Peptides against a protein of PDB entry 8BZL. Designs and how they scored, part 319

Target 1, 228 residues: chain A of PDB entry 8BZL
Amino acid sequence: SYDRAITVFSPDGHLFQVEYAQEAVKKGSTAVGVRGRDIVVLGVEKKSVAKLQDERTVRKICALDDNVCMAFAGLTADARIVINRARVECQSHRLTVEDPVTVEYITRYIASLKQRYTQSNGRRPFGISALIVGFDFDGTPRLYQTDPSGTYHAWKANAIGRGAKSVREFLEKNYTDEAIETDDLTIKLVIKALLEVVQSGGKNIELAVMRRDQSLKILNPEEIEKYV
Target 2, 242 residues: chain B of PDB entry 8BZL
Amino acid sequence: SRRYDSRTTIFSPEGRLYQVEYAMEAIGHAGTCLGILANDGVLLAAERRNIHKLLDEVFFSEKIYKLNEDMACSVAGITSDANVLTNELRLIAQRYLLQYQEPIPCEQLVTALCDIKQAYTQFGGKRPFGVSLLYIGWDKHYGFQLYQSDPSGNYGGWKATCIGNNSAAAVSMLKQDYKEGEMTLKSALALAIKVLNKTMDVSKLSAEKVEIATLTRENGKTVIRVLKQKEVEQLIKKHEEE

## One batch from the design tools (peptide; made by RFdiffusion4, then SolubleMPNN)

Design b1_p28_5_s1 (from b1_p28_5, 12 letters changed)
Fold by OpenDDE base, seed 4:
Structure b1_p28_5_s1 (fold): chain B 228 residues (1-228), chain C 242 residues (1-242), chain A 28 residues (1-28)
Amino acid sequence: as target 1 above (228 residues)
Amino acid sequence: as target 2 above (242 residues)
Amino acid sequence: IPITGDLFKEITEEMKKAAVLAKPVPFD
């Protein structure tokens, strides 16, 4: 069985399968992440849940550990694989190192996983980008982004998915030290950023907030409407 | 001739997985399967296409599979793929039971199979499974549940859904007639017959062409029951009289 | 020797012509 390399360089040096996986990400609903001073916030565009679908089974924001959460854009099934492996790694790290993972560590793990799927024969890239937020054990808030290539970078704010360009342009203009001075202002910034691409207000937004020394909180629609 | 490994699922320039989409198309030609969640139970209704006249009255459920004591599924798509996946579901459920001494939660079983399905879309030398499944179950966490999974390894929970032939029309009808919070198993059965009668390419719905299974709770136990042909006939007759 | 990347692009384009009626895989 010739396990042909799926991801190979073109003559011009492109990894087409990685680029095409990035196109899959662009078809995903928008996710935004913002790092505040003592808060990290993830916001996602809720797809219109089909009438008769159970909303609980449609989650775009997932906890990886008590101190780390992830939003994704792209292929839901691919995301589940990444999430599951990341969760296992977080637990393994706690058992072996006796400390929770740093946000950078788990991001690097996810990035390395993605990268291996770009280089392994007979594997396609993951069709997902992820925003990974959380707190390091020292209480430092972190935001990272990963793409299908396995690259990762630290951000103050970023977006992924179909509306990512517009959201990024908004964040580039509006992310200031004043705009993140308080937790509430940081949450408001995320909501405003999502409203650039999401119509019909807070009903179509899901927000996850992690404050310093606190667990992940998913805001209900009524809580979101207070910031609009 | 460079043998194209036609089995490798790759991204299109647009980020589409065409092999998965083709598998979904193959499912669209399969017999219709419905799932409806009620307050007091959950049901599967499936079209029987292969009526072998020589099958003795032992109506083996052709499309509805018991997975464990608390779950059943219905399949639309390639029969051989269905057999493999239903066997895997049973094995996963049994391994969990052995490991934890309790039944696997419904969503965990669905997820475990969906991870397998996903893997067949990502690893070379494998093709997607040409199968969608409806799952019905009960667990202590969420009570009665209905799930749908597709060849991509995506899944979702549903109050009512359809897979296979004319699934879009069936889903549209379910959206019109399904009353949230008021659905009894009896009303769900009537709705299933109504939808199947309109979505099956048959002039007259007959009990021989329909399989129905119900999942209920009796005395703190899950009861999975395949309706007898006579019971299905009564449901059809009742629908014709309304 | 057509580099495998270009070959996959060609295959994908051919598949695209055949797939006009296929529903896309769900993206989230």
Scores: peptide ipSAE 0.072, ipTM 0.654, DockQ to the pose 0.048; fails the geometry check
Fold by OpenDDE base, seed 3:
Structure b1_p28_5_s1 (fold): chain B 228 residues (1-228), chain C 242 residues (1-242), chain A 28 residues (1-28)
Amino acid sequence: as target 1 above (228 residues)
Amino acid sequence: as target 2 above (242 residues)
Amino acid sequence: IPITGDLFKEITEEMKKAAVLAKPVPFD
């Protein structure tokens, strides 16, 4: 029985439960994030199977606050816990500090939450990676990634999930100042990056856009098709 | 034998804390971090391993963290554990400043974190932190200081030391080349490059793979500066010409 | 030693305070 979710060091210094949680992330649908000049874009692969479930499709892109949104790869149930904790923290910050969280702040909160689940007995790591995007109060666009270990970094662009390697390789080649010069070009870059691993074009992509001083916008399929 | 590997940090029949030892093994695979104390300053030099083109350039340092106006640290080991510990260091330092209206003495900050590390080796339901730290600082009591701490919560003051990959070889080189009482920050920087060039398993040392921070005193204030890539390139070039 | 949960709440609260205070100090 896989029952003892104790994250301990191996003799060679590995945290196998963290590594196995990373494998759970690799089985997740691909998500991509790109920071533009005045825009942040999240894209997620839609599984075709989700169309057959009558239940409200669990959106893989969610708002944490008005200025922050998150995409994830891995265990959806684990993601709900993280999202709920992050939302509570964002609201608490607004109440106590009278300002919205910075993207780094909420990322660090999520990262620290994940890290604690790698160090406490009777808990397993969260089987999720997250891309966290948004705007700081100064209007600076930000993109962060977190993994099951609780590590986090800021990125210009990144990807998580099953197609992440191919998407990252694409972004490493195609992320230039010219490629993000406009909001539309930035959106196109995300779509093109996802199309490296997603079959059947724009119908299988969920796309969210946050522009400076604007709320999160989820693009409809028809809006996505304009960029394809 | 395998039963000891899966339990909380407990003593083996031989009196060993295997989880602490295994955490130290994890650090042995981490990027090299050096610390060198000079008469006119102290430095940290760290291997940068996460060189990704898509990283946000706003990340000035991967391995070196400012703790307060008078202290910085470098980390070797699990990055997430390091983030928790470096945050705790900042909090301890800030709490002390608020309580006493003066900066925390360097050794007191190190000790406070070491007590936390030790607790994670003793209390059930926790694993050790897979992190060693080097601390550099200045205080009015001891001047420039360099400390090292490990997953056990042990710490010590050093004139020069190394953690992470090839640390034993680095320490040997430091012992050979460190001139006690005569070390300038300039000489310490040259020594750091020399040691990193030999301990990093690279054919050629590049500035993109090295982070260096210096802590100095200017006009009665502590100055913590991360060297620019161009400055590191100049140090590497100088070493290649010798 | 604050229980990891309380330490984390304190860390979070102080990180809130520090996040307000700590502008990302650009490493100049």
Scores: peptide ipSAE 0.000, ipTM 0.480, DockQ to the pose 0.026
Fold by OpenDDE base, seed 5:
Structure b1_p28_5_s1 (fold): chain B 228 residues (1-228), chain C 242 residues (1-242), chain A 28 residues (1-28)
Amino acid sequence: as target 1 above (228 residues)
Amino acid sequence: as target 2 above (242 residues)
Amino acid sequence: IPITGDLFKEITEEMKKAAVLAKPVPFD
């Protein structure tokens, strides 16, 4: 009887529940993150909001703190749990250390949370990958990715979800120092990268920008169309 | 025999949560529930399936539940699971009121329950709730609101939506007839009757088979009202005359 | 108890069969 969800090793040494959680991520809407010089940009494939759906309830880019935001791919309900835990940790850190979290710190916290759900009996892995972007207190822009296993790495640019392979291939070819020379060029790079997998232009993109010493800004569709 | 996989919710090789999918299938066989947001109110309309004349308790509502003074919900799926979730919603709302001395915002109540639903999809020895909910409410932040939640713990805000039997067809009809910005509660009631008449597996829509609740604002207070059978009969009659 | 060997294969095959019969859950 498989009465308890236990992430166990296969005979071949695989953690299949983690691998299968990664397959859940691949079914999610595409998200892309790019680190510029003085900007971080997150873009997400906006699935056609049903004509009768409220767009405010379908956000895939969330603030964790004033200096950190996250995009995710995979199970939205799983992501909400991770976001809430991360927000609590960001506030706790401000109370105890009197400084905001570094992007690496909060990424490591999220990664450790995910890892515990891969090792704890009676828990399944989180079906999410995340792109975590922001600024450290020294003003350094950061981009991290984490997956269902609880691994994390720093990136210049990366993508997750359904179109991630095509978007990454685009970024590998087009991410240059010239392509990120300005904030506007960095935003344009993210939009171009998403357009590799999004069929109908700027209307199907959610875009967030965080500049140095500025709050997270979600771009409206009209602002996005100016970059297309 | 459809082997109900009685296993703990785990990922398939394709990254699917089959226990959640099976819970969704159970909801697809439940009676239809509609929600429609209007400019001057919000409504729930639900199919009554258990019309037992011998039920002593004329349950004023089989599928529509008042949660607090500002919110109501309708349920599609396993009745026992629905009872647990509706009770939990009331407890969450009451605890918030006691703690903050103000009503819980609609989306916060929905989210709190959705986190519970999600947990039942992630923790071993638990199964997903076989229930989808529609929520109607008013708060000072967003005014009139309509939400839908599913067994996965996902939720969304809607102008109009449907859960349960023939929900896909109902949603298609709602998309065709819903006029954004022009929807009055009166028009929403007419639309609800129109959609139910087409989506319920009945030869003729009758008032005994339909529950309707409206949520409005009167003198700065929320009013949740379940329509009387005679009022529903009038709505059906009006639809038949059109 | 670690699920190993034949039991693991059995579970995997059973899940694959169940997969074909299930309607997809929305991810978004």
Scores: peptide ipSAE 0.016, ipTM 0.561, DockQ to the pose 0.049

Design b1_p28_5_s1 (from b1_p28_5, 12 letters changed)
Fold by OpenDDE base, seed 2:
Structure b1_p28_5_s1 (fold): chain B 228 residues (1-228), chain C 242 residues (1-242), chain A 28 residues (1-28)
Amino acid sequence: as target 1 above (228 residues)
Amino acid sequence: as target 2 above (242 residues)
Amino acid sequence: IPITGDLFKEITEEMKKAAVLAKPVPFD
C-alpha cells in the first residue's frame, strides 16, 4: 500500500516527501539569480571538480532556449529530467505558437511538472529547486524560482542551495536600484552575494549572463576576476 | 528489515535517497574497474573475479562489453542489472544509428542510459540499478572520451577514474600518477597495471584476473581490442621489473 | 497519528541504519 502513496499528508497536514526534497535542495551547491535593468545574471558555486574530471560534463547553468536559462540546486539527475522536458516544451512552443516561450510560461510548465510528481502515486518529488532567468519577447528581464513542491514566484533576486539563507540576507540588504543600475554592477552584486558562502574567491564561481536580445554567455574565470 | 529495501526510493528527512546510496554501496563490493583516457586512445581495465575452471577457455570479457563500433563499457555491481543496462545501451545505440545513419555521440548514449537509471530512482515499484558503468568511446565531436555513471543517473567525464572495490584508493593513485597532456596509451596501460596491483586483494597480479580493453583510431576507424592474456602478462612483467 | 506518519518514520530510521556505510548521492 505505502509503495504507491509516496507523498502523503501527515496528521498535521505536512507533505513530508516535499519537505524532505527541500532538504535535498539545501544540500546542493548555492545558486543565485539577480534581475538587473537589462540583464539577468546567474551565479553558482563551483563544486571542487575532481582533478581528473572533465569540466565540460559538470554544468549547473544550462540554456532551456535562446531566451531562457536556469540554474539548479539538488539532485543532478533529477535536474537533467526537468531540463530535457523544459527544452522540448520550448521547442514545441516555437513550432506551435511561432514565438519563444515567456519566462513565466516555461516556469509554470516546470512547476506543473514538479507538482504532478508530488501528487502522483508511485512518484517521488523532484529533489531540485531552480532559478529560471531570461527575457520575454518584449525585452523584459525575468527571474523565477521553483521548488520541489511545484510552487513558483517571480523575484528581483533570490538564492537556492546550501548557502541560500546567507545569500538572501545579503541580497535583501544590498539589492537596490543603484546596485543594479548597470550590467557590471549587477554582475558585481551576484559575485559579492556568492562570496558570502563560497570559499577561495572567483575561481569557485560560475557566472552566466543574459542581456536583451543576446544569447546566454558563460563567463570565463578571467572575466569573473575583473569583477572581484 | 528486507521489506523496506523493496520500497520505492523516497527521501529521508535529511533529503537523502538511501536506496540509491545502498545501491552505490553494493557496487563498492564489486570487482575493480579502471578507465584511463590517453592522447592516442582510451582503456578499460577490470578485475576478473569469476575464474571458474569450468568456464570454457573463451575469454569472454566478463566485465567489458562492446556497445557499438565506437564505444565499450565496463560494469561494477549486480550482474543481472548490468546485463539489462548493457543490452539497453546497445539498443539505444542501434536505434540511433538506424534513425540518423551515423553513430550516436558518446555522451548522448551515456545520458540516455542515465535517464533510465534516474527513472528507477523516482518511480514507484522500482529500485535503483545496483550498477556503475565506465564508458569509453570515440566520436567526431570530442574524440576519445571516458565517462562514469552511477545508480542515481549521475554521470561525468573523466581523464581517469575507478569504480568497484577500493575505488577511492585507486582514484587517489590515479590523481598522483596521471600526467595530463602527456598520457600515452602505453603509459596508461602501465598505470592501469600499477593501480590494479595495489587495489586488488591479491598477492600477485595475474593475467587471468585482469581484463583490459583499448579503444584506438586506426585509418579513421575506431578499433576496440581486448588484450590477449599474453599481452597482459607482458604488462604485468614490465611492472614487476620497474 | 495516522499509520502513514509512523511508518514513514520507521522506514526512514531503517534507511538511516543501512546508510552508515553508503556514499552520499552527489548533490549539485
Scores: peptide ipSAE 0.033, ipTM 0.633, DockQ to the pose 0.046; fails the geometry check

Design b1_p28_5_s2 (from b1_p28_5, 10 letters changed)
Fold by OpenDDE base, seed 5:
Structure b1_p28_5_s2 (fold): chain B 228 residues (1-228), chain C 242 residues (1-242), chain A 28 residues (1-28)
Amino acid sequence: as target 1 above (228 residues)
Amino acid sequence: as target 2 above (242 residues)
Amino acid sequence: IPITGDLFKEITEEDKKNAVLSKPVSFD
């Protein structure tokens, strides 16, 4: 049975383990990424942190380097493996090339890693999609998305995880040059997009902002509520 | 479902890892382990299922293991899998100490083991570890810490949590009685006894059936202590008098 | 008790290094 084997094509050309890994992503918390003019914004659905859980250990947005961050949907443990490898690659690139990675470069690295796990008979696909955002050395804001197959594309805005369809439909209607004219409007667009699928307002949103020539900033709940 | 549950390291059509879910189910049948974070320390309390009168009460721990000078863990699940993982934790901690001449940060040790657990869920010919762990520790970065990890390689930090038998009920009780910011180690010990008394499948809680370890800071050093049976008896007696 | 290295004969040395040298996945 082709659906039971890792890294085999069905007679109709399907890689069932990759498709099923995409179903694992759809069970993940919703993440959204938006590229503004001089800003990139990542937002994630906070699953209600258990009352006794430390919120610092539930973060879905992670820095890869000073100029690159990633949000993910799907298996958290799988994401950690990818993040750690990407961080090592970012540091290696700084040592060998003397410059930070481009957002495309690190996305290609992550995509290639994922693809190799779809081609090895001894490994299952990663059960994650990622939104990778940051700035290139020229100050250009970038957003990339990658899936369990190891595909990647550049986006203006995108969403992954459980609510991704509704969030994308919202972004397709509301992403305009006017809606991203300012940093604050871009942040507001991300929050509005997440509110399509997140109940109980700004308290259930994790938000990260990277501005041009600035470090990654995680917004606190009070800062998020100001945009609601 | 039946076609995927017998296979390691594959997704179901619904994107589920049934072997990981079944490993978690197996842990639900293991003896209860509690962790509680206090302002002045952190504790582990575990059900002792194997009572042997010839074991040394001072050194015998069924489920609580010292990892290094600053960390301990408790285990719920398959004993052989737990032994492999606890040994690996000690080796990781020791290698870090040798390399950096300082103790490994608590979360970094937890994460290193969780990446091993994750690998056993992703690589062909491997099964998930049938083990959840609670970790207690102190480091200079976050002070006193409590973590939980599962067979998937997921982990989280906690103020209080439970693994093993009746863990959901225990967590519910902890949520009701845990006072954030006001929890002393003394109050945490009392809370641990209260929760174990209600969640262990025993008619009466006895000191022989409970092991407790505390982690504190004294004179700038971490002190990990397993409570003596008499100390546990006093805690139980105090709970019965309230 | 088997060490992780012996259990992972099918895993690359890179995967072993990543497992052992793993860092917290946080912003902190």
Scores: peptide ipSAE 0.005, ipTM 0.559, DockQ to the pose 0.019
Fold by OpenDDE base, seed 2:
Structure b1_p28_5_s2 (fold): chain B 228 residues (1-228), chain C 242 residues (1-242), chain A 28 residues (1-28)
Amino acid sequence: as target 1 above (228 residues)
Amino acid sequence: as target 2 above (242 residues)
Amino acid sequence: IPITGDLFKEITEEDKKNAVLSKPVSFD
């Protein structure tokens, strides 16, 4: 059966393990990314944190470097492996090239890592998609998306995970130059997009903002409620 | 023809890792382990199932392992897998101490093992570890901590949680009775006994069937103590009187 | 040592130093 074979094409040219890893991503909580003019915003659906769970350990938005952050959908343990390797690469690049990575560079690194796991015998694909955002050293805001196949593309806005279809349809209708004219409007666009699939308002949203020449800022629930 | 390693954990058509799910199911049949975080300490309470009368060594701890001076864990699942993982935890903690001349932060030790667990779900020729762990610890960064990890290599921090047999029922009880901000180690011990009495498949809870360890701070040092049988008997007796 | 710990913590200068010195865990 082709569906049980790693690194085997189906008769119609499909890599079933990659497609099935994409189905694992669709079971993940929704994440959204939006590129503004001078801001990048990531929003993630908070899974209902169990009452006794430490919220510190349930985050889905992480820094890769001072100028790059990532949200993911899919297998949390797989994501941790990718994040750790990406962080090592960001620091290695700073030492060897004396400059921070571009958002494209680190995205390509992650994509190449994922691709190798689709082609190597005895390895399954990573069960994650990622939204990678940040600023290049020239101050250009960037948003990239990667999937389990190791493909990557640049986006103005995108979404991944279980609600991604509805969120993308919302973004396709509402992403305009006017809707991203200010930082606050860009943040509001992300929140509105997530509210298409997230019940119970701002309490169930994790939101992170990166502005030009600024570190990643995770908004607290009270800051999020100002935009609802 | 390099045979595809049939032992590689693969995705189902629905994007599920059945070997990981089956490992988690196997843990549901293991003896119950509880962890409870208090303001003044953290505890593990575990069901002792293998009371073999012929065991010459009263293993004071069948399921609770000291990892270093600041951390302990309890295990639910396959004993052989648990032994490998607990040994690896000790080695990681010791290597860190030797390299940095300070104890490993609790979460770093947990994540290091979780990356190993994850690898056994992704790389060929390997099966998932059939083990969940509860970790208790203290460090200078977060103070008292409780973590849970599963066969997937996922983990989380908790105020109270349970693994093994009847874990869902235990977690439900913990959610009802756990008083946030007011939990003392004394109240946590009482809660542990209350939950174990309801979740263990025994007519009467006995001290011989329960292991309890506490982690506290005394004079700026971490103290990990396994409760004596007499102390556990007193806790059970007190619960029966309430 | 791979950067282990809270994935969502700010990357400290110590983390940066450790990341450079750490080889990725190869499962080869």
Scores: peptide ipSAE 0.000, ipTM 0.566, DockQ to the pose 0.020
Fold by OpenDDE base, seed 1:
Structure b1_p28_5_s2 (fold): chain B 228 residues (1-228), chain C 242 residues (1-242), chain A 28 residues (1-28)
Amino acid sequence: as target 1 above (228 residues)
Amino acid sequence: as target 2 above (242 residues)
Amino acid sequence: IPITGDLFKEITEEDKKNAVLSKPVSFD
C-alpha cells in the first residue's frame, strides 16, 4: 500500500515514488558535465535520430539563460516543464534584481520545484535529473546536479542517465588539474568520458561549450570529430 | 504490475508510467494518419472511418482540423479527447494572435499543447489524453513544418511520420521511399496514397475513406486546402496505374 | 473544457506566456 502513496514513507523510510523516478532517470540517455578552469562543457548521448526526424527537436541541452545551460536525463516532457519554469525565473530575476541568476540560485530554484512535487498531494515526482552549468557574474564556472528528490550538489564533473556509473568511474580516474588545463583538454575529457558508453564515436555525441564571457556554443559533428 | 497502473500519477518500480503506455496502445487502434513534409508544402493524409450514411453533415474533414491560417492538425485516438485538444490549440493560437498581433510560431503551439498533455500525466485525478496528433504548419522562422505529439507530452519534428493503426509499418515504408531534399508536394501526395493503400485494412483504397489536406504558400500567404474527393480519386487511380 | 489555467494553478498566466515566449529549447 505504501508504494502507491505519492507522499508517504514506507516502514523502512523510503519514498518509493522518488526512487522509482530515479529509475526513470536511469533509462534516460547519458549526459555528462565537466567544469574546466574557464569553461563548462555538457555532453549528451544522441539517441539515434530516427530517419526522417528533425534533429533540432531532439536536443537534450538547452539554455536557461545567457549564462546558464542544462542537460537532463529521464522524461523529456517532465524536463520541458522544469526548463520553462527555470527560464521564467531567470528572466524574473533579471527584471527584479537587475543581475543574471547565479548557477547555484537557479539550481536551488529547480531543486525546490522538484522537492515540492515529492511532498505535494496529487503530484508525482519529476522523472528527471539535470546537470546545470554556467558562469556566475564574477566569471566563476559552475556545475550542479539535481535529481528527482530535489537534492542538489556542486561538482567538478558528473554524469546522469543510463551510462552514468561508467562515466563517473572514468571521470573519477581521469579528472585532474592537467586534464582540464586548457579548454580543448576539457572538451576532450568530456568526449572520452562519453565514449565509455556511446557507440560509433563522435556521431552519437552532442556537445555544448560555454567559455568565460562567451555565449553557449553547440559543437557541430565536424568540430566534435577533431577531439576524437 | 496491476497495482501501479490503477493510479494515473504513479511510477512503477521500473520507472514506467503505465497509464501513458496504455494511452499510447489505445492510439494504435485508431485510424491511420500520415504527415509528409515537402520542399514546396506539407500534407496530412488520414483514414476516414465514420462513413455513416445518416450523418447529416458531410464533414469535409473528420480527422483534419484547421488550427489557424498557418497550421492544421490530424488526430488519432479518443474522439472526445481529440475535440478538447483541438479546441485548446485553437484557443492558444487565438490568444497569441491577440496578444502579439502575429501568428503563433508552429513549435510554440505544439509545445503549449504538449505541456498540457504532460500535466495530465503528472497531476492527481487526471488521466493521460488518449490522443496523438500530427501538426502541419508554416511560419517565418522554419518555413514548412511537420510535428508529432503523443500522450506523454513528448513531441518531435519530422520529414515524414505516421500515427494510429499500422503506424510502425507506415513509418518503415516512409523511411524507404522518402527522398530527402527531393520531395515535392506532388511526390508526397503519391507517397501518402502508396502508404495508405498498404496500411489500411481495406481491399481497395477509395477516396471516400481518405482525407488529404495540403498546406502551401501562395503569394506570401499560407493556403490550407482539403482535397476534393475527385482529386483523391485521381491520386488513387494514378497509383493503381503504376 | 480543461482550460490551460486549471492544470497550472501554480503557474500564473503571465508565467505561461513568458515560458512559451522563451527561446525554443533548440538554440538555433
Scores: peptide ipSAE 0.006, ipTM 0.563, DockQ to the pose 0.018

Design b1_p28_5_s2 (from b1_p28_5, 10 letters changed)
Fold by OpenDDE base, seed 4:
Structure b1_p28_5_s2 (fold): chain B 228 residues (1-228), chain C 242 residues (1-242), chain A 28 residues (1-28)
Amino acid sequence: as target 1 above (228 residues)
Amino acid sequence: as target 2 above (242 residues)
Amino acid sequence: IPITGDLFKEITEEDKKNAVLSKPVSFD
């Protein structure tokens, strides 16, 4: 029965459910990722947390492992499923291979997961794009992006979600070797890029920084304001 | 488009999951449930719609469910779906306790159910659960907690929130009257009565139409208590005198 | 990786470890 086929080709070769999942991503809060020389930075727009909402439960940047972090845009519940499976894989890899995952490896795992949901009868695509950043065990900083289709690419810098176009246009103009020469400059670049679409400054930004051989650091609002 | 409305697990052209939104709409017609976090406890207050005159004096909880010794929830939406989800919550909590010899952290229990809810939005041959839940709990990690979850499998922590009928108006009143850092369980109970009195489609609030549960800590143990009708009557009376 | 049917079955220790690590990511 065609009613069980969620993702099918149109007569013109489109996978409409994948395209529509990409529209769900465009409704999501903006996320930006930048790879520096010895740093990776994720930034996400904070929508105004409802006055009575606990900000603790409104995190948009998640660790997948000690060396890998993910921001996403789109359906939060879909993202949680992907994050959970990615964390399983990271731990499984450490146990079986005795090394942490490479950022490419875990990105490919996530991408393959997403792709399977575009091809499996009785499953819809994940309504998420992700920016995956981290360090390989050799100390190489990486940034990858995935979409609902299960495609993935390596980036120097990228953005996803509702403001992604404006943020990408900013990054295309301002991402230079000089702009990422230091960790602080790289952080400033991410903040400036988010400020293209985020109103009211550092209060509406979530920022995560991972330096070589360091754990993920979530910057507090006061730390963010120092870069503005 | 009628084609998207009939399919449980597809995106609309604009990237919406209409079946999830329709499940949320169905919850908007359910009886009101409030949750309020205080410094010394957390409460659920729920509208009782089914007043069976033939029920003996033992008012069972219609909308408030004990999940384990440290958590309770209230439900808004389809009763049959609520029964399934509350049973799953109990099973998840019990399986965790058996495996780890400690109670499941509140957020983990909420997350586990939310992953089930999400799956019912993603897998074919399933419909979303027509249920939103408020969760109250205590754990050693975060102390007293209040969560809300919806049919999408999204959740959030709250200081105060409302689900079901007139929830938007209730949330607006809670935002106005909730004093951060100063909320006692006593003041939270008074606030719950105040909000329910204004948001329930009743001419007069009566204790028979309100179910209230409190979660407190006594001697290093969690105490979940459903208020007796007489206690609720006193809260209503006190509110009428103010 | 648990299929929908496995969500009702045995929550693997792995799934539990993952749930613990999942900080709620709120995207509005």
Scores: peptide ipSAE 0.008, ipTM 0.580, DockQ to the pose 0.020; fails the geometry check

